# Peptides against a protein of PDB entry 4Z63: the designs that were tried, part 174

Target 1, 334 residues: chain A of PDB entry 4Z63
Amino acid sequence: LCLGMNDLTGNIPEDLFHLKRLNLLGIQENRLSGSLSREIRNLSSLVRLDVSWNLFSGEIPDVFDELPQLKFFLGQTNGFIGGIPKSLANSPSLNLLNLRNNSLSGRLMLNCTAMIALNSLDLGTNRFNGRLPENLPDCKRLKNVNLARNTFHGQVPESFKNFESLSYFSLSNSSLANISSALGILQHCKNLTTLVLTLNFHGEALPDDSSLHFEKLKVLVVANCRLTGSMPRWLSSSNELQLLDLSWNRLTGAIPSWIGDFKALFYLDLSNNSFTGEIPKSLTKLESLTSRNISVNEPSPDFPFFMKRNESARALQYNQIFGFPPTIELGHNN

## One batch from the design tools (peptide; made by RFdiffusion4, then SolubleMPNN)

Design b2_p20_3_s1 (from b2_p20_3, 13 letters changed)
Fold by OpenDDE base, seed 4:
Structure b2_p20_3_s1 (fold): chain B 334 residues (1-334), chain A 20 residues (1-20)
Amino acid sequence: as target 1 above (334 residues)
Amino acid sequence: SYITTVPDEGEEVEDLKYYL
């Protein structure tokens, strides 16, 4: 049953929960309000539940143990409060959990040992506090992780060295500290292609440690951190780099010539730093800017990107990395 | 400009420009 993208108001009729053969319930993009009924437990055949973009409030009901076929739960952009229900945090069937832009709070706890099918997790823009869950790498199929805009104080857990499934990771604006430790840990994530760390590590030094290596890194965003230092030499070994945003930092020194050696680099923002010297001539030889067909068919994160022109500007949403126009921004340097 | 994965002002449908 798909009732998305309407102006439906009120609550879900109780009789809807008698549909025991229902595989898909999509009621997204409405004005449905009140609590999400616990009677969703009666939808025992449910594979996909989409309640996103509504006015739901209260706690998410702890009924997911009665939904053994549930693979997709989309609840982004609601008013949900409390934590992730225990049954949801232990769901062996769940592939994708999206609860971005809610008011969920407390410590983030997932039983990753039980969540054997979880491949995508979006909990961005919530009120989770404490530390990043150390056991997240135990989610052996977890590839997409957005934990941005939570209050995960402290450092990236050492256990994330073992996060082999991790491909797309955002921790933007989560009050993280110690960028050197974070990068030192995350370099061990051999499948990591997208890393977003914007609005963390305020005033720290960007490490220039040649021992750092991100072999498969395609997207690196470490913007608006007030980072000091220079363009990191270790980044030159990330030959698959497509997008680099280091804007709104306090980086100094020259832009190195190796920046033009990235064959796939189509988006470069180094603006609002303190770079000096000449623009490398190698930037004029970027193949991605001179050749026609960037293959649009590459895997992208499940979470959207947002571009802000400045701190006061409204964010522009990009659902795919390739939605970004080919860009070289070097403005506002000294 | 700078890139994030969440809007700072919250996600209101009317205020987000979607570019595909």
Scores: peptide ipSAE 0.297, ipTM 0.736, DockQ to the pose 0.413; fails the geometry check
Fold by OpenDDE base, seed 1:
Parts: sequence; C-alpha cells; structure tokens
Structure b2_p20_3_s1 (fold): chain B 334 residues (1-334), chain A 20 residues (1-20)
Amino acid sequence: as target 1 above (334 residues)
Amino acid sequence: SYITTVPDEGEEVEDLKYYL
C-alpha cells in the first residue's frame, strides 16, 4: 500500500493494521500525526515501512520482534522521541534504518551482533548523546553510516580500526575531539570512500603525518573546524579523490602542486583559509574539469549532502556526489 | 522498488558548509 506524497492528515486507521499480507506500507510525505501505533506489529509480512516526512510523535513502538521480514524502516523527518526500541536494535532482518531528523535521545545502543543484515544506518540530526557506539564495527554489513548532528562527545573509538564494511561515514557536527586520533583510526577502514567530519575538532591541528593513508578515499569533507596546519601531505596518496572540502579552517602555507594530480577531482574547496603563494598550475590540468567522465553507476552514500552558501541560506541538497557542480573555490585566502 | 537510496529533500540543516 503506497499513499505517499499526499496531504493526508490525522492518524493511521487502526483497521489498516489488519492487512497481515501487506509487504509494503508507504505513507511518507504526508501530514500524519500522533503516535506510531503499536498495531504495526500485526503487519507480520511487512518488508518495507516508510513513514518518513510526517508529523509522527512519541516513542517508536517496541514491536519489531513481530516483524521478522522487515528490511527497510524509513522514519526520517518526524517528531519521534526516546531511544531506538530494543526490538529494532536487535532486528536480524533489517537492512536499512533511517531515522534522521527526529528527536531521538539517550545513548545510542545497537546490538550489532544481532543486526546481521544492517547495511545502512542514518541517525543524523537527532539528540543522541554520550560516546559513539564502540560495537558499530560488529555490524559486519554496515556500509553507510550517518551520525551527523548528534552530541557524541569524545573521540572516535579505537574499535573502528576494524570497521571493514564502512564505506560512507558522516560525523559532521557531533562534538568530536582529537582529529589526529580519528584519522589514525579511520585510515584502517579499507572500504572507506566518503568521510565527512565538518564542524568538529575545533581549533585542532590537522595532522601532517606521512604515515596516514586513505587508499580508497573519494570524498573528504573537513570544513569549518578552525583547523590549523597546512595541506596534509598524506592526502596526496589518495589517488581516487573526487571531492575535497577543507574550507573555513585556519590552514596556512602553499597549496601544493600535487593537488592537480588527482585525475578524478572535480570539486575542490579550500576557501576561507590562510593559504599563501601562487595557485598551482597543475590545477589547470585537472582532467575531471576539462572532460568530466561521470560514471552514473558509481556507488554513493545513502544519506544526502547539503551545501550551505552562507549561514542564513537554505542548504542545497545533493543526493549524489556527482550532483555537485565542478568547482574550484580558493577565495578568501592570503 | 524496495530499495530507495534517494535522500529526501527539505531536511533541516544547521550551519554546515557540508552537512551529511
């Protein structure tokens, strides 16, 4: 049953939950309100539940143990409060959990040893607090993780050295500290292609440790951290780099010539730093900017990107990395 | 399709140059 993209209001009729053979319930992009009924438990054949973009409130019901076939739960952009229900945090069938842009709170706890099918987790823009879950690497299929805009204080857990499944990771604006440790840990994530760390590590030094290596890194965003230091030499070895944003930091020194050696680099923002010297001539030779070969079939994060041009502007959403326009921004430097 | 990888529009974003 698909009733998304309407102007439906009120609550879900309770009689809807008598549809025991229902595999897909999509009621997204409406104005449905109230609590999400516990009677969802009666939809024992449910594979996909999409309640996103509504006005639901209250706690998410702890009924997911009665939904053994549920693979997709989309609840983004609601007013849900409380934590992730225990049955949801232990779901062996769940492939994708999207609860971004809610009011979920408390300590984030997932039983990753039970969540054997989880490949995508989006909990961005919630009120989770405490530390990052150390056991996330135990989610052996987890590739896409958005935990941005939560209050995960402290450092990236050491256990994330073993996060082999991790491909796309955002921790933007999550009160993280110790960028040196974070990068030192995350470099061990062999499948990591996208790393977004904007609005963390305030005033720290960007490490220039030649021992750091991100072999498969395509997207690196570490903007607005007030980071000190220079362009990190270790980044020159990330030959697949497509997007680099280090804007709104306090980086100094010259822009190195190796920045133009990235064959796939099509988006570069180094604006609002303290870089000096000349613009490297190698930037004029960026192949991606002269002849954009966009592979439409490249894997991308499941979470959106948002670009803000200024503090007051509405953020522009980009669903794919290739949605970004080819860009070189070097403004507001020395 | 059961797999929807397209992010929804209109997510509220704070003061992020890039929010993800």
Scores: peptide ipSAE 0.037, ipTM 0.685, DockQ to the pose 0.068
Fold by OpenDDE base, seed 3:
Structure b2_p20_3_s1 (fold): chain B 334 residues (1-334), chain A 20 residues (1-20)
Amino acid sequence: as target 1 above (334 residues)
Amino acid sequence: SYITTVPDEGEEVEDLKYYL
């Protein structure tokens, strides 16, 4: 049953929860309000539940143990409070959990040993606090992780060295500290292609440690951290780099010539730094900018990117990395 | 009334040029 993108108001009729053969319930993009009914438990055949973009409030009901086939739960952009219910945090069937842009709070706790099918987790823009959950690497299929805009004070856990499944990771604006430790840990994530760390590590030094290596890194965004230092030499070994944003930092020195050696680099933002010297001539030879539309159908994160052009502008949503226009932004340096 | 600022056409990310 798909009733999304309407002007439906009120609550879900209770009789709807008698549909025991229902595989898909989509009621997204409405004005549905109140608590999400516990009677969802009656939808024992449910595979996909989309309640996103509504006015739901209260705690998410702890009924997911009665939904053994649930693979997709989308609840982004609601007013949910409390934590992730125990049955949801232990769901062996769940592939994707999206609860972005809610008011969920407390310590983030998932039973990753039970969540054997979880491949995508979006909990961005919530009120989770404490430390990052050390057991996330135990979610052996977890590829996409957005934990941005939470209050995860402290450092990236050492256990994330073992996060082999991790491909797309955002921790933007999560009050993280110690960028050197974070990068030192995350370099061990062999499948990591997208790393977004914007609005963390306030005023720290960007490490220039030649021992750091991100073999599969395609997207690196570490903007608005007020980072000091220079362009990191270790990044030159990330030959697959497509997008680099280090804007709104305090980076100094020259832009190195190796930045033009990235054959796939189509988006570069180094604006609002303190770079000096000349623009490397190698930037004028970037193959990705000279060749026609490389429609590289490469896998993108399940979570969207948002670009804010200026402080007063609305953020533009980009669902795919290739939605970004080819860009070289070097403005507002020195 | 939880004024969920439903992010209009995109999340109001305050100081983020790029937000995931």
Scores: peptide ipSAE 0.030, ipTM 0.664, DockQ to the pose 0.077; fails the geometry check
Fold by OpenDDE base, seed 5:
Order: C-alpha cells, then structure tokens, then sequence
Structure b2_p20_3_s1 (fold): chain B 334 residues (1-334), chain A 20 residues (1-20)
C-alpha cells in the first residue's frame, strides 16, 4: 500500500493494521500525526515500512519482534522521541534503518550481534548523547553509517579499527574530539571510501603523520573545524580521492603540487583557510576536469550531502557525490 | 562553502534516495 506524497492528515485507521498480508506500507510525505500505532505489530508480513516525512510523535512502538520479515524501516523527518525500541535494536531481518531528523534521545544502543542484516543506518539529526557505541563494528554488514548532528562527546572508539564493513561514515557536527585518534583508528577501515567529519575537533591540529593511510578514500570532508596545520602529506597516498573539502579551517603553508596528481579529483574546496604561496600548476592538469565524458557511476552513501555557503545559509542537498559540480575553490585564503 | 551530511533539526529536505 503506497499512499505517499499526499496531503493525508490525522491518524492511520486501525483497520489498516488488519492487512496481515501487507508487504509494503508507504505513507511518507503526508501530514499524519499522533503516535505510531502499536498495532503495526499485526502486519506480520511487512517487509518495508515508510512513515517518513510526517508529523508522528511519541515513542516508536516496541513491536518489531512481531515483524520478522521487516527489512526497511524509514521514519526520517518526524517527531519521534525516546530511544530505539529494544525489538528494533535486536532485529535480525532489518537491512536499513533511517530515523534521521527526529528527537530520539538517550544513549544509542544497538545489539549488533543480533542485527546480522543491518547494512545502512541513518540516525543523523537526533538528540542521542553519550559516547559512540563501541559495538557498531559487530554489525558485520553495516556499510553506511550517518550519526551526524548528535551529541557524541569524546573520541571515536578504538573498536572502530575493526569496522571492516564500513564504507560511508558521517559524524559531522557531533561534538567529537581528538582528530588524531579518530584518523588513526579509521585508517584501519579498509573499505572506507567516504568520511565526513565537518564541525568537530574545534581548533585541533590536523595530523601530518606520513604513516596514516586511507587505502580506498574517495571523499574526505573535514570542513569548518578551525583546524590548524598544513595540507597533510598522508593524503597524497589516497590515489582514489574524488572530493576533498577542508574549507573553513585555519590551515597554513603552501598547497602542495601533489594535489593535482589525483586523477579522479573533481571537487576541491580549500577556501577560507590561511594557505600561502602559488597555486600549483598541476591543478590545471586535473584529468577529471579536462576530460568531458567521465561518467563514472560509482557507489554513493545512502545519506545525502548538504552544502552551506556559510553557517547561516540554507543548505543545498546533494543526493550523490557526482551531483556536486566540478569545483576548485581556493578563495578567501591568507 | 562547506559540506555536511545533515540539515538542521526539524528541517524538511528531500531524501529521494530512500523512496526506492
């Protein structure tokens, strides 16, 4: 049953929950309000539940143990409060959980040893607090993780060195500290292609440790952190780099010539720093910018990107990395 | 400009990728 993108109001009729053979319920992009009914438990054949973009409130009902076939739960952009219910946090069938842009709170707890199928997690823009869950690497299929815009004080857990499934990771604006430790841990994530750490590590030094190595890094965003230091030499070994945003920091020194050696680099923003010297001539030879027909359909994160002109500007959404225009931004340096 | 991965709390943004 797909009723998305309408102007439906009120509550879900209780009789809808008698549809025991229903595999897909999509009621997204409406004005549905109130609590999400506990009677969802009666939809025992449900594979996909999409209640996103509504006015739902209250706690998410703890009924997911009665939904053994549920693979997709989409609840982004609602008013849900409380935590992730225990049955949801233990779901062995769930592949994707999206609860971005809610008011969920407390400590984030997932039973990753039970969540054997979880491959995508988006909990961005909630009110989770405490530390990052150390057991996330136990989610052996978890590839896409957005935990941005929460209050995860402290450091990236040491256990994340074992996060082999991790490919796309955002911790943007989550009150994280110790960028040196974070990068030192995350370099061990062999499948990590996208790393977004914007609005963390306030005023720290960007490490220039040549022993750091990100084998498959394609997207690195560490913007608006007021980071000190220079262009990190370790980044020169990330030969697959496609997008680099280090804007709105306090980085100094020269832009190194190796920045133009990245064959796939199509988006570079080093603006609003304190870089000095000449613009490397190698930037004029970036193959990605000189050849017209690079249609590489590469995998992108499930979570969208947002570009802000400044802290007060409305964000522009980009659903894919290749949605960004080819860009070299070097403005507002010195 | 700078890139992040979330809108502000309560902001409505199109998440087209999730409507497969």
Amino acid sequence: as target 1 above (334 residues)
Amino acid sequence: SYITTVPDEGEEVEDLKYYL
Scores: peptide ipSAE 0.278, ipTM 0.732, DockQ to the pose 0.710; fails the geometry check

Design b2_p20_3_s2 (from b2_p20_3, 11 letters changed)
Fold by OpenDDE base, seed 3:
Formats: sequence, C-alpha cells, structure tokens
Structure b2_p20_3_s2 (fold): chain B 334 residues (1-334), chain A 20 residues (1-20)
Amino acid sequence: as target 1 above (334 residues)
Amino acid sequence: SYITTFPDEGEKVDDLEYFL
C-alpha cells in the first residue's frame, strides 16, 4: 500500500493494521500526526515501512520483534523522541534503518551481533549523546553510516579499526575531537570510499603523517573545522580521489602540485583557507574536468549531501556524488 | 519546533553536510 506524497492528515486508520499480508506500507510525505501506533505489530508480513516526512511524535513503538520480515524502516523527518526501541536495535531482518532528522535522544545502542543484515544506518540530525558505539564494527554488513549532527563527544573508537564493512561514513557536526586519532583509526577501514567529517575537530591540526593511507578513498570532506596545518601528504596516495572539500579551515602553505595527479578528481574546494603561493599548473590538467563523460555510475552513500554556499543560503541537496558540478574553488585564500 | 514537510515551516533541515 503506497499512499505517499499526499495531504493525508490525522492518524493511520486502525483497520489498516489488520492487513496481515501487507508487505509494503508507504505513507511518506504526508501530514500524519500523533504517535506511531503499536498496532504496526499486526503487519507481520511487512518488509518495508516508510513513514518518513510526516508529523509523527512520541516514542517509536517497541514492536519490531513481531515484524520478522522487516528489511526497510524509513522514519526520517518526523518528531520521534526517546531511543531506538530494543526490538529494533536487535532486529535480525533489518537491512536499512533511516531515522534521520528526528528528536531521538540518549545513548545510541545497537545490538550489532543481532543485527546481522544491517547494511545502512542513518541516524543523522538527532539528539543522541555520549560516545560513539564501540560495537558498530560488529554489524558485519554495515556499509553506510550517517551519524552526523549528534552530540557524540570524544574520539572515534579504536574498535573502528576493525570496521571492514564500512564504505560510506559521515560524522559531520558530531562534536568529535582528535582528528589525528580519527584518521589513524579510519585508515584501517579497507572499504572506506566516502568520509565526511565537516564541523568537527575545531581548531585542531590536520595531521601530515605519511604513515596514513586511505587506499580506496574517493570522497573526503573535512570542511569548516578551523583546521590548521597544510595539505596533507598522505592524501596524495589516495589515487581514486574524486571529491575533496577542505574549505573553511585555516590551512596554510602552498597547494601542492600532486593535487593535479588525481585522474578522477572533479570537485575540489579549498576555499576560505589561508593557502599561499601560485595555483598549481597541474590543476589545469585534471582529466576529469576535460572529459565530458563523467557518467560513471559509481555507488554513492545512501545519505544525501548538501551544499550551502553561505550561512544564509538555502542548502542544495545532492543525492549522488556525481550530482556535484565539476568544481575548483580556491576563493578567499591569501 | 515541529518538523514540517516543507523546509520553510521549520523543517529541521538536516545539518546538511554543507559542502561549504
């Protein structure tokens, strides 16, 4: 049953929960309000539940133990409060959980040993506090992780060295500290292709440790951190780099010539830094900017990207990496 | 603020990973 993208108001009719053979319930993009009914438990055949973009409030009901076939739960952009229900945090069937842009709070806890099918987790823009869950690497299929805009104070856990499934990771604006430790840990994530760390590590030094290596890194965003230092030499070994945003930092020194050696680099933002010297001539030789066929259907994160030109501008949403226009921004440097 | 289906009505615009 797909009722998304309407102007439906009020609560879900109780009789809808008698549809025991229902595999898909999509009621997204409506004006549905109140609590999400615990009677969802009656939908025992449910594979996909999409309640996103509504006015739901209260706690998410703890009924997911009665939904053994549930693979997709989309609840982003609601007013949900409380924590992740125990049954949801222990769901062995769940592949994707999206609860972005809610008011969920408390310590984030997932039973990753039970969540054997979890591939995508989006909990961005919530009120989770405490530390990052040390056991996230125990979610052996977890590829996409957005935990941006939470209050995860402290450092990236050492256990994330073992996060082999991790491919797309955002921790933007999560009050993280110690960028040196974070990068030192995350370099061990062999499948990591996208790393977004914007609005963390405020005023720290960007490490220039030649021992750091991100072999498969395609997207690196570490913007608006007020980072000091220079362009990191270790990044030159990330030969697959496609997008680099280090804007709104306090980086100094010259832009190195090796930045033009990235054959796939189509988006470069180094604006609003303190870089000096000449623009490397190698930037004019970027093959990706001269070739019209950027139509590489490469996998993108499940979480969207957003571009904000300035503090007052409306942010632009980009669902795919290649949605970004080919860009070289070097403005507002010395 | 209640999250609305429209950004202008107080939708918690995700902290858009602003590519600044």
Scores: peptide ipSAE 0.043, ipTM 0.623, DockQ to the pose 0.070; fails the geometry check
Fold by OpenDDE base, seed 1:
Structure b2_p20_3_s2 (fold): chain B 334 residues (1-334), chain A 20 residues (1-20)
Amino acid sequence: as target 1 above (334 residues)
Amino acid sequence: SYITTFPDEGEKVDDLEYFL
């Protein structure tokens, strides 16, 4: 049953929950309000539940133990409060959980040993607090993780050295500290292609440790951190780099010539730093900007990107990395 | 400009087609 993209109001009729053979319920992009009914438990054949982009409030009902076939739960952009229900946090069937842009709170706890099918987790823009869950690497299929805009304080857990499934990771604006430790840990994530750390590590030094290596890194965003230091030499070994945003920091020194050696680099923002010297001539030879053959068919994060002109500007949404226009921004430097 | 993975507070900006 698909009723998305309408102007439906009120509550879901309870009689809808008598549809025991229903595999897909999509009621997204409406004005549905109130609590999400516990009677969803009666939809025992449900594979996909999409309640996103509504006005739902209250706690998410703890009924997911009665939904043994549920693979997709989309609840983004609602008013849900409380924590992740225990049955949801223990779901062995769930592949994708998207609860971005809610008011969920407390300590984030997932039973990753039980969540054997979880491959995508979007909990961005919530009110989770405490520390990042150390057991996330136990979610052996978890590839896509957005935890941005939460109140996770402290450092990236050491256990994330073992996060081999991790491909796309955003922790932007989560009050993280110790960028040196974070990068030192995350470099061990062998499948990591996208890393977004914007609005963290305020005023720290960007490490220039030659021992750091991100072999498969395609997207690195560490913007608006007030980071000091220079362009990190370790980044030159990330030969697959496609997008680099280090804007709105306090980086100094020259833009190194190796920045133009990235064959796939189509988006570069180094603006609003304190870089000096000449623009490297190698930037004029970037193959991705001279040839039209950017492979548009590469996997992208499930979470959207947002480009902000400044802290007060409305964000522009980009659903895919290749949605970004080919860009070189070097403005507002010395 | 700078890139992040969250809209401004209250911005209901999501493309559900990407999750299909």
Scores: peptide ipSAE 0.366, ipTM 0.728, DockQ to the pose 0.731
Fold by OpenDDE base, seed 4:
Structure b2_p20_3_s2 (fold): chain B 334 residues (1-334), chain A 20 residues (1-20)
Amino acid sequence: as target 1 above (334 residues)
Amino acid sequence: SYITTFPDEGEKVDDLEYFL
């Protein structure tokens, strides 16, 4: 049943929960309000539940143990409060959980040993507090993780060295500290292609440690951190780099010539730093900007990106990395 | 400009300009 993208108001009719053979319930992009009924438990054949972009409030009902076939739960952009229900945090069937842009709070806890099918987790823009879950790497299929805009104070857990499934990771604006530790840990994530760390590590030094290596890194965003230091030499070994945003930091020194050796680099923002010297001539030889069609069919994160012109500007949403125009931004380096 | 993975306003209103 697909009733998305309407102006439906009120609650879900209780009779809808009698549809025991229902595989898909999509009621997204409406004005549905109140609590999400616990009677969703009666939808025992449910594979996909999409209640996103509504006015739902209250706690998410703890009924996911009665939904053994549920693979997709989309509840982003609601008013849900409380934590992740225990049955949801233990779901062995769940592939994708999206609860971005809610008011969920408390300590984030997932039973990753039970969540054997979880491949995508979006909990961005909530009120989770405490530390990052140390057991998140135990989610052996977890590829996409957005935890941005929460209050995960402290450092990236050491256990994330073992996060082999991790490919797309955002921790933007999560009150993280110790960028050196974070990068030192995350370099061990052999499948990591996208890393977004914007609005963390305020005033720290960007490490220039030649021992750091991100083999498969395609997207690195570490913007608006007030980071000091220079362009990190370790980044030159990330030959697959497509997008680099280090804007709105306090980086100094020259822009190195190796920045033009990235064959796939199509988006470079080094603006609002304190770089000096000449613009490398190698930037004029970027293959991605001359003739070759970048393969648009590459896997991207499940979470969207947002471009902000400045701290007060409205964000522009980009659902895919390749939605960004080919860009070289070097402005405001005085 | 700078890139993030969250909208500015925790607004439930999709005031975002979508670039597809």
Scores: peptide ipSAE 0.352, ipTM 0.737, DockQ to the pose 0.414
Fold by OpenDDE base, seed 5:
Structure b2_p20_3_s2 (fold): chain B 334 residues (1-334), chain A 20 residues (1-20)
Amino acid sequence: as target 1 above (334 residues)
Amino acid sequence: SYITTFPDEGEKVDDLEYFL
């Protein structure tokens, strides 16, 4: 049953929960309000539940133990409060959980040893506090993780060295500290292709440790951190780099010539830094900007990107990396 | 400009992009 993209108001009719053979319930993009009914437990055949983009409030009901076939739960852009229900945090069937842009709070706790099928997690823009869950790497299929805009004080856990499934990771604006430790840990994530760390590590030094290596890194965003240092030499080994945003930092020195050796680099923002010297001639030879053969079919994270012109500007949403226009921004390097 | 993975505070940006 798909009733998304309407102007439906009020509560879900109780009789809807009598549909025991229902595999898909989509009621997204409406004006549905009140609590999400616990009677969802009666939908024992449910594979996909989409309640996103509504006015739901209260706690998410703890009924997911009665939904043994549930693979997809989308609840983004609601008013949900409380924590992740215990039955949801222990779901062995769940592949994708999206609860971004809610008012969920407390410590983030997931039983990753039970969540054997979880491959995508989006909990961005909530009120989670405390530290990052050390057991996230126990979610052995977890590929896509957005935890941006929460209050995860402290450092990236050492356990994330073992996060082999991790491919797309955003921790943007999560009050993180110690970029040297974070990069030193995350370099061990052999499948990591997308890393977004914007608005963390305030005023720290960007490490230039030649021992750092991100072999499969395609997207690196570490913007608006007021980072000191220079263009990191370790980044030159990331031959698959497609997008680099280091804007709004305090980086100094020359832009190195190796920046033009990235065959797939189509988006470069080094603006609002303190770079000096000449623009490398190698940038004029970037194959991605001179040839039309940008492979648009590369895997993208499940979480959207947002481009902000400044701190007060409205963000533009981009659902895919290749939605960004080919860009070289070197402005405001005085 | 800078890239992030969250909308501005209080903006249901997803709602706004769907309506724009």
Scores: peptide ipSAE 0.330, ipTM 0.728, DockQ to the pose 0.417; fails the geometry check

